# Peptides against a protein of PDB entry 5ONS, part 44

Target 1, 181 residues: chain A of PDB entry 5ONS
Amino acid sequence: MFKKFDEKENVSNCIQLKTSVIKGIKNQLIEQFPGIEPWLNQIMPKKDPVKIVRCHEHIEILTVNGELLFFRQREGPFYPTLRLLHKYPFILPHQQVDKGAIKFVLSGANIMCPGLTSPGAKLYPAAVDTIVAIMAEGKQHALCVGVMKMSAEDIEKVNKGIGIENIHYLNDGLWHMKTYK

## One batch from the design tools (peptide; made by RFdiffusion4, then SolubleMPNN)

Design b2_p13_7_s2 (from b2_p13_7, 4 letters changed)
Fold by OpenDDE base, seed 1:
Structure b2_p13_7_s2 (fold): chain B 181 residues (1-181), chain A 13 residues (1-13)
Amino acid sequence: as target 1 above (181 residues)
Amino acid sequence: EKEKLEKEVLESL
């Protein structure tokens, strides 16, 4: 989603949200990520304005005090930014790729099944379309946010093709954006 | 250069 993203070229505008819209978004976030509920007042304090940065290709980034929290495309599901995920790693279920897959993930490539089934990888139960944090063998923090294109069960059985779609990864255009005030 | 930057980012994880 952000492989060729540049803040100067791909951001259109920024709007401050109404209170009612913010409440709706918070409810949606809790529905998508139940584990975030106890932390949501810390992540999005009631006294702080919430903004949406509108970008090309129907991308929207949710921000509070300049911090990039979540993003979505074409009014689809929200994804946490890696920066938020690093602070709250429990927001998403995890999958772990082996060492050999790391360079491909960091190039923006989708994650192939063998990178999830080989020694050094860890594959946990997950259904198709689940948003997941991609962990790297031997590392503490997520290197990618992805979407399961196959169930964990099918990844193990088929063991070829795209297992997880790469949505947002370290050193992509969103990562380099850092903040937006 | 891209690989160097990727290595630095990876080492910070």
Scores: peptide ipSAE 0.167, ipTM 0.816, DockQ to the pose 0.034
Fold by OpenDDE base, seed 2:
Structure b2_p13_7_s2 (fold): chain B 181 residues (1-181), chain A 13 residues (1-13)
Amino acid sequence: as target 1 above (181 residues)
Amino acid sequence: EKEKLEKEVLESL
């Protein structure tokens, strides 16, 4: 989603949200990520304005105090930014890729099944279309946010093709935005 | 240069 994304070229505008809209978004976030509910007030304090950065290709980024929190495309599901996920790693279920897959993930490549079934990888139960945090063997923080294109069960059985779609990864265009005020 | 940056980011994880 952000492989060729540049803040200067791909941001269209920024809008401040009304209170009612913010409440709706918070409810959506809790529905998608139940584990975030106890933390949502500190992530999105009532006193702080919430903004949406509108980008090309129907991408929207939710921000508070300049911090990039979540993003979505075409009003689809919200994804946490890696920066938020690093603070709250439990927001997403995890999958772990082996060392050999890291370089491909960081290039924006989708995660192939062998990278999730090989020694050093850890594959946890997850249904297709689940948004997941991609962990790297031997690393503490997620390097990618992805979407399961196969269930964990099918990844193990089939063990070929795209297991997880790469949505947002370290050092992509979104990562380089850092903040937006 | 991209590889260097990737390594730095990866090391920070």
Scores: peptide ipSAE 0.167, ipTM 0.815, DockQ to the pose 0.035
Fold by OpenDDE base, seed 5:
Structure b2_p13_7_s2 (fold): chain B 181 residues (1-181), chain A 13 residues (1-13)
Amino acid sequence: as target 1 above (181 residues)
Amino acid sequence: EKEKLEKEVLESL
């Protein structure tokens, strides 16, 4: 989603959200990520304005105090940014890729099944379309946010093709935004 | 340069 994304070229505008809209978004976030509920007031304090950075290709980034929290495309599901995920790693279920897959993930490539089934990888139960945090073998923090294109069971069984779609990864255009006020 | 940056980021994880 952000492989060729540049803040200077791909950001259209920024809007401050009304209270009612914020409440709706918070409810949606809790629905998508139930584990975030106890932390949501810390992540999105009531006193702080919530903004949406509108970008090309119908990308929207939810921000508070300049911090990029979540993003979505074409009013689809919200994804946490890696920066938020690093602070709150429990927001998403995890999958771990082996060392060999890391360089490909960091290039924006989708995660192939062998990178999830080989030694050094850890594959946890997950259904198709589940948004997941991609962990790197031997590392503490996620390097990618992805979507399961196959169930964990099918990844193990078939072990061929795209297991997880790469949505947001370290050093992509979103990562380089850092903050937006 | 990009590869160097990627390595540095990876090391920070």
Scores: peptide ipSAE 0.156, ipTM 0.805, DockQ to the pose 0.035
Fold by OpenDDE base, seed 3:
Structure b2_p13_7_s2 (fold): chain B 181 residues (1-181), chain A 13 residues (1-13)
Amino acid sequence: as target 1 above (181 residues)
Amino acid sequence: EKEKLEKEVLESL
């Protein structure tokens, strides 16, 4: 989603949200990520304005105090940014790729099944379309946010093709934005 | 240069 993304070229504008819209978004976030509920007031304090950065390709980034928190495309599901996920790693279920898969993930490539079933990888139960944090063997923090294109069970059984779609990865265009106020 | 930056960021994980 952000492989060729640049803030100067791909950001259209930034709007401040009304209170009613913010409440709706918070409810959506809790529905998508139940574990975030106890932390949501810390992540999005009531006293702080919430903004949406509108980008090309129908991408929207949710921000508070300049911090990039979540993003979505074409009014689809919200994804946490890697920067938020590093602070709150429990927001998403995890999957772990082996050492050999790391360089491909960092190039924006989708995650193939063998990179999730090999020694050094860890595959946890997850259904199709689940948004997941991609961990790297031997590393503490996530390097990618992805979406399950196969269930964990099918990844193990079939062990061929795209297991997880790469949505947002370390050092992509979104990562380089850092902040937007 | 991109590869160097990727390595540096990866080391921070």
Scores: peptide ipSAE 0.176, ipTM 0.820, DockQ to the pose 0.034

Design b2_p13_7_s3 (from b2_p13_7, 6 letters changed)
Fold by OpenDDE base, seed 1:
Structure b2_p13_7_s3 (fold): chain B 181 residues (1-181), chain A 13 residues (1-13)
Amino acid sequence: as target 1 above (181 residues)
Amino acid sequence: MQKELEQEVLESL
């Protein structure tokens, strides 16, 4: 989603959200990520304005005090930014790729099944279309946010083709954006 | 240069 993203070229505008819209978004976030509920007042304090940065290709980034929290495309599901995920790693279920897959993930490539089934990888139960945090063998923090294109069961059985779609990864255009005030 | 930057980011994880 952000492989060729540049803030100067791809951001259109920024709008401040009304209270009612913010409440709706918070409810949606809790539905998508139940584990975030106890932390949501810390992440999005009631006293602080919430903004949406509108980008090309129907991408929207949710921000509070300049911090990039979540993003979505074409009014689809929200994804946490890697920066938020590093603070709250429990927001998403995890999958772990082996060392050999790391370089491909960081190039924006989708995650192939062998990178999830080989020694050094860890594959946890997850349904197709689940948003997941991609961990790297031997690393503490997530290097990618992805979407399961197969169930964990099918990844193990088929063991070829795209297992997880790469949505947002370290050093992509969103990562380099850092903040937006 | 891009690979070097990626390595630095990776080391920080």
Scores: peptide ipSAE 0.155, ipTM 0.800, DockQ to the pose 0.035
Fold by OpenDDE base, seed 2:
Structure b2_p13_7_s3 (fold): chain B 181 residues (1-181), chain A 13 residues (1-13)
Amino acid sequence: as target 1 above (181 residues)
Amino acid sequence: MQKELEQEVLESL
């Protein structure tokens, strides 16, 4: 989603949200990420304005105090930014790729099944279409945010093709955006 | 240089 993303070229505008819209978004976030509920007032304090940065390709980024929190495309599900995920790693279920897959993930490549079934990888139960944090062997923080294109069960059984779609990865255009005020 | 920066970020994970 952000392989060729550049803040200066791909951001269209920024709008401040009304309280009613913010409430709706908070409810959506809790629905998608139940574990975030106790932390949501910390992540999105009531006193702080919430903004949406509108980008090309129907991408929207939710921000508070300049911090990029979540993003979505075409009114689809919200994804946490890696920066938020690093602070709250529990908001997504995890999958772990082996060391050999790291370089491909960081190039924006989708995660192939063998990278999730090989020694050094860890594959946890997850249904298709689940948004997941991609961890790497020997690393503490997530390398990317992805979407299961196969269930964990099918990844193990089939063990070929795209297991997880790479949505947002370390050092992509969104990562480099850092803040937006 | 960019790759070095990427490596630094990776090492920080």
Scores: peptide ipSAE 0.137, ipTM 0.779, DockQ to the pose 0.035
Fold by OpenDDE base, seed 5:
Structure b2_p13_7_s3 (fold): chain B 181 residues (1-181), chain A 13 residues (1-13)
Amino acid sequence: as target 1 above (181 residues)
Amino acid sequence: MQKELEQEVLESL
């Protein structure tokens, strides 16, 4: 989603959200990520305005105090940014890729099944379409936010093709935005 | 530079 994304070229505008819209978004976030509920007031304090950075290709980034928190495309599901995920790693279920897969993930490549079934990988139960945090072998923080294209069970059985779609990865265009006020 | 930056970021994870 952000492989060729540049803040200067791909941001259209920024809007401040109304209270009612914020409430709706918060409810949606809790529905998508139940574990975030106790932390949502810390992540999105009531006193702080919530903004959406509108980008090309119908990408929207939810921000508070300049921090990029979540993003979505074409009013689809919200994804946490890696920066938020690093602070709150429990927001998403995890999958771990082996060392060999890391360089491909960081190039924006989808995660292939062998990178999830190898000895250095850890594959946890997850259904198709689940948004997951991609962990790297030997690392503490996620390097990617992805979507399961196969169930964990099928990844193990088939062990071929795209297991997880790469949505947002370390050092992509979104990562480089850092903040947006 | 991009590859070097990626490595530095990776090391920080």
Scores: peptide ipSAE 0.138, ipTM 0.787, DockQ to the pose 0.035
Fold by OpenDDE base, seed 4:
Structure b2_p13_7_s3 (fold): chain B 181 residues (1-181), chain A 13 residues (1-13)
Amino acid sequence: as target 1 above (181 residues)
Amino acid sequence: MQKELEQEVLESL
């Protein structure tokens, strides 16, 4: 999603959200990520305005005090940014790729099944279309946010093809954006 | 400088 993303080239505008819209978004976030509920007031304090940065290709980034928190495309589900995920790693269920897969993930490549079934990988139960944090062997923090294109069960059985779609990865265009006021 | 900082982040994962 952000492989060729550049803040200067791809940001269109920024809008401040109405209170009612913010409430709706918070409810959606809790629905998508139930574990976030106790932390949501810390992540999105009531006193702070919530903004959406509108980008090309129907990408929207949810921000508070310039911090990039979540993003979505074409009014789809929200994804946490890696920067938020590093602070709150429990927001997403995890999958772990082996050490050899790291360089490919960081190039924006989708995660292939063998990279999730190898000895250095850890594959946890997850349904298709689940948004997941991609961890790596020997690393503590997520290097990618992805979407399960197969269930964990099918990844183990088939063990061929794209297991997880790479959505947002370390050092992509969104990572480089850092903040937006 | 930015690339170097990003490399540090990668190493700190």
Scores: peptide ipSAE 0.149, ipTM 0.793, DockQ to the pose 0.036

Design b2_p13_7_s4 (from b2_p13_7, 4 letters changed)
Fold by OpenDDE base, seed 5:
Structure b2_p13_7_s4 (fold): chain B 181 residues (1-181), chain A 13 residues (1-13)
Amino acid sequence: as target 1 above (181 residues)
Amino acid sequence: EQEELEKEVLESL
């Protein structure tokens, strides 16, 4: 989503959200990520304005105090940014890729099944379309936010093709934004 | 340069 994304070229505008809209978004976030509920007031304090950075290709980034928290495309599901995920790693279920897959993930490539089934990888139960945090073998912080294109069971069984779609990864255009006020 | 950047990112994880 952000492989060729540049803040200077791909950001259209920024809008401050009304209270009612914020409430709706918070409810949606809790629905998508139930584990975030106890932390949502810390992540999105009531006193702080919530903004949406509107970008090309119908990308929207939810921000508070300049911090990029979540993003979505074409009013689809919200994804946490890696920066938020690093602070709150429990927001998403995890999958771990082996060392060999890391370089490909960091280039924006989708995660192939062998990178999830080989030694060093850890594959946890997950259904198709589940948004997941992609962990790297031997590393503490997620390197990617992805979507399961196959169930964990099918990844193990078939072990061929795209297991997880790469949505947001370290050093992509979103990562380089850092903050937006 | 890309490889070097990837290495730096990996070290920061």
Scores: peptide ipSAE 0.134, ipTM 0.787, DockQ to the pose 0.034
Fold by OpenDDE base, seed 4:
Structure b2_p13_7_s4 (fold): chain B 181 residues (1-181), chain A 13 residues (1-13)
Amino acid sequence: as target 1 above (181 residues)
Amino acid sequence: EQEELEKEVLESL
């Protein structure tokens, strides 16, 4: 989603959200990520305005005090940014790739099934379309946010093709955006 | 804090 993303070229505008819209978004976030509820007031304090940065390709980034928190495309589900996920790693269920897969993930490549079934990988139960944090063997912080294109069960059984779609990865265009006010 | 976290992530890779 952000492989060729540049803030100067791909950001269109920024809008401040109304209170009612913010409430709706918070409810949606809790629905998508139930574990975030106790932390949501810390992540999105009531006193702070919430903004959406509108980008090309129908991408929207949710921000508070310039911090990039979540993003979505074509009004689909929200994804946490890696920067937020690093602070709150429990927001997403995890999957782990082996050391050899790291360089491919960091190039924006989708995660292939063998990279999730190798001895250095850890594959946890997850349904298709689940948004997941991609961890790496021996690493503490997520290097990617992805979407399960197959269930964990099917990844193990088929063990061929794209297991997880790479949505947002370390050092992509969104990562380098850092903040936006 | 965020900068330190970024350094930690990059150095850990």
Scores: peptide ipSAE 0.125, ipTM 0.771, DockQ to the pose 0.051; fails the geometry check
Fold by OpenDDE base, seed 1:
Structure b2_p13_7_s4 (fold): chain B 181 residues (1-181), chain A 13 residues (1-13)
Amino acid sequence: as target 1 above (181 residues)
Amino acid sequence: EQEELEKEVLESL
């Protein structure tokens, strides 16, 4: 989603949200990520304005005090930014790729099944379309936010093709954006 | 180089 993203070229405008819209978004976030509920008032304090940065290709980034929190495309599901995920790693279920898959993930490539089934990888139960945090063998923090394109069960059985779609990864255009005020 | 940049990113994880 952000492989060729540049803030100067791909951001269209920024709008401040009404209170009612913010409440709706918070409810949606809790529905998508139940584990975030106890932390949501800390992440999005009631006294702080919430903004949406509108980008090309129907991408929207949710921000509070300049911090990039979540993003979505074409009014689909929200994804946490890696920067938020690093602070709250429990927001998403995890999958771990082996050492050999890391360079491909960091190039923006989708994650192939063998990178999730080989020694050094860890594959946890997850259904198709689940948003997941991609961990790297031997590392503490997530390197990618992805979407399961196959269930964990099917990844193990088929063990070929795209297991997880790469949505947002370290050093992509969104990562380099850092903040937006 | 791409490999050098990837190494720096990986070291930060």
Scores: peptide ipSAE 0.140, ipTM 0.792, DockQ to the pose 0.034
Fold by OpenDDE base, seed 2:
Order: structure tokens, then sequence, then C-alpha cells
Structure b2_p13_7_s4 (fold): chain B 181 residues (1-181), chain A 13 residues (1-13)
């Protein structure tokens, strides 16, 4: 989603949201990520304005105090930014890729099944279309946010093709935005 | 160069 994304070229505008809209978004976030509910008030304090940065290709980024929190495309599901996920790693279920897959993930490549079934990888139960945090063997913080294109069960059984779609990865265009005020 | 950048990013994890 952000492989060729550049803030200067791909941001269209920024809008401040009304209170009612913010409440709706918070409810959506809790529905998608139940574990975030106890933390949502510190992530999105009532006193702080919530903004949406509108980008090309129907991408929207939710921000508070300049911090990029979540993003979505075409009003689809919200994804946490890696920066938020690093603060709250429990927001997403995890999958772990082996060392050999890391360089491909960091190039924006989708995660192939062998990278999730090989020694050094850890594959946890997850249904198709689940948004997941991609962990790297031997590393503490997620390097990618992805979407399961196969269930964990099918990844193990079939063990070929795209297991997880790469949505947002370290050092992509979104990562380089850092903040937006 | 890309490998060096990847290493830097990876080291930050």
Amino acid sequence: as target 1 above (181 residues)
Amino acid sequence: EQEELEKEVLESL
C-alpha cells in the first residue's frame, strides 16, 4: 500500500473530525481490535483533536497530536501503523517469519507460506482476512502489518503461494511520515 | 546500499 508512497506527493489534505465522527471511529476500532479498549482513552484522549490525513488511492490516516495511529483504504478495515503497534504490540495477533524472509518483507513483498512454516518461523491460528503483526525471528518489534490470505491451517497444509499480504512494512512511505501536524 | 538500510532497520527492531 505504501511502497511508493511519499508524503509530499501523495497527501491531498487533512481534516479535523467532529466529536460524533470520532465516537463512531472509536467504536469501530474497538470492534476490530477488542484488546485496544482499555487503552483507547490514552491513545485518543478526549481533549485532543482527531484528524484524518487524506491521501491518494483513497488512503486515510487517522492522527492524534500528529501521531499516525491507524489507516484504511476505500473505507475498509482500519490497520494500526507500525509506530502505534510498537507501543501496543497486543493490538494484533502475531505471526513470525524466519530470518530468510525478512529481506523480502522489508522490500514490500508478500509473505510466502514457506517463510511461515520453516524453522525459525512461528505460525499461530488465524482465519483468512485477519489483520496480523508480522514478527521477525529474533526481533522484538513487528516489521510489517499484513493480512492473512490463507488460514494458518491452510498455510501449513498447502505450504505454497502467498500466505500473508504485505500491507505496511518498516521503512515504507508511511513509516517515513513519522508525524503529521 | 539497500542491504545496509535493511540492516539498520532490522537492528532497530
Scores: peptide ipSAE 0.146, ipTM 0.795, DockQ to the pose 0.034

Design b2_p13_8_s1 (from b2_p13_8, 5 letters changed)
Fold by OpenDDE base, seed 1:
Structure b2_p13_8_s1 (fold): chain B 181 residues (1-181), chain A 13 residues (1-13)
Amino acid sequence: as target 1 above (181 residues)
Amino acid sequence: MEEQEKKVAEQLK
């Protein structure tokens, strides 16, 4: 989603949200990520304005005090930014790729099944379309936010093709944006 | 650079 993203070229505008809209978004976030509920008041304090940065290709980034929190495309599901996920790693279920897959993930490539079934990888139960944090063998922080394109069961059985779609990864255009005030 | 960002940046090396 952000492989060729540049703030100067791909941001259209920024709007401040009304209270009612913020409440709706908070409810949606809790529905998508139940584990975020106890932390949501800390992440999005009631006293702080919430903004949406509107970008090309129907991308929207939710921000508070310039911090990039979540993003979505075409009014689809929200994804946490890696920066938020690093602070709250429990927001998403995890999958772990082997060491060999790291360079490909960081190039924006989708995660192939063998990178999830090989020694050094860890594959946990997950359904198709589940948003997941991609961890890596020997690394502490998530390298990528992805979406399961196959169930964990099917990844193990088929063991070829795209297991997880790469949505947002370290050193992509969103990562480099860092903040937006 | 925040300590956490520093740790993440090291993963890119």
Scores: peptide ipSAE 0.037, ipTM 0.681, DockQ to the pose 0.049
Fold by OpenDDE base, seed 5:
Structure b2_p13_8_s1 (fold): chain B 181 residues (1-181), chain A 13 residues (1-13)
Amino acid sequence: as target 1 above (181 residues)
Amino acid sequence: MEEQEKKVAEQLK
């Protein structure tokens, strides 16, 4: 989603959300990520304005105090940014790729099944379309946010093709934004 | 080193 994204070229505008809209978004976030509920007041304090950075290709980034928290495209599901995920790693279920997959993930490549079934990888039960945090062998912090394109079961069984779609990765255009006020 | 660079470096070292 952000492989060729550039803040200077791809951001259209930024809007401050009304209270009712914020409430709706918070409810959506809790629905998607139930574990976030106890932390939501810390992540999105009531006293702080919530903004949407509108980007090209119908990308929207939810921000508070300039921090990029979540993003979505075409009013689809929200994804946490890696920066938020690093602070709250429990927001997403995890999958782990082997160390050999790291360079490919960081180039924006989708995660192929062998990278999830090989030694050093750890594949956890997950249904297709599940948004997941991609961890790497021997690393502490997630390097990617992805979507299961196959179930974990099918990844193990078929072990060929795209297992997880790469949505957001370290050093992509969203990562480089850092903050937006 | 910037925090951004630290996270990337973690993956590559």
Scores: peptide ipSAE 0.519, ipTM 0.922, DockQ to the pose 0.042
Fold by OpenDDE base, seed 2:
Structure b2_p13_8_s1 (fold): chain B 181 residues (1-181), chain A 13 residues (1-13)
Amino acid sequence: as target 1 above (181 residues)
Amino acid sequence: MEEQEKKVAEQLK
């Protein structure tokens, strides 16, 4: 989603949200990520304005105090930014790729099944279309936010093709935005 | 924040 994304070229607008809209978004976030509910008031304090940065290709980024929190495309599901996920790693279920897959993930490549079934990888139960944090062998922080294109069960059985779609990864265009005020 | 960013940057190597 952000492989060729540049803040200067791909940001179109920024709007401040009304209280009612913020409440709706918070409810959506809790529905998608139930574990975030106890933390949502510190992530999105009531006193702080919430903004949406509108980008090309129907991408929207939710921000508070300049911090990039969540993003979505075409009013689809919200994804946490890696920066938020690093603070709250429990927001997403995890999958772990082996060391050999790291360089490909960081180039924006989709995660192939063998990278999730090999020694050093850890594959946890997850249904197709689940948004997941991609961890890596020997690394502390998530390298990528992805979407399961196969269930964990099917990844193990088929063990070929794309297991997880790479949505947002370290050092992509979204990562380089860092903040937006 | 700086320490965390350093840790993340090490993952890019």
Scores: peptide ipSAE 0.036, ipTM 0.666, DockQ to the pose 0.049
Fold by OpenDDE base, seed 3:
Structure b2_p13_8_s1 (fold): chain B 181 residues (1-181), chain A 13 residues (1-13)
Amino acid sequence: as target 1 above (181 residues)
Amino acid sequence: MEEQEKKVAEQLK
């Protein structure tokens, strides 16, 4: 989603949200990520304005105090940014790729099934369309936010093709935005 | 170098 993304070229504008809209978004976030509920007042304090950075390709980025928290495309599901996920790693279920897959993930490549079933990988139960954090063998922090294109069970059985779509990865255009106030 | 940039450097080495 952000392989060729640049703040100067791909951001259209930034709007401050009304209170009612913020409440609706918070409810959506809790529905998508139940584990975030106890932390949501810390992530999005009531006293702080919430903004949406509108980008090309119908991408919207949710921000508080300049921090990029979540993003979505075409009013689809919200994804946490890697910067938020590094602070709150439990927001998403995890999958782990082997060491050899790291360089491909960081180039924006989708995660192929063998990279999730090989020695050094860890594949946890997850349904298709689940948003997941991509971890890597021997690494502490998530490398990528992805979406399951197959269930974990099917990844193990079929063991070929795209297991997880790469949505947002370390050192992509969204990562390089850092902040937007 | 910011801490978050260090994370990138660690993963990219």
Scores: peptide ipSAE 0.034, ipTM 0.668, DockQ to the pose 0.042

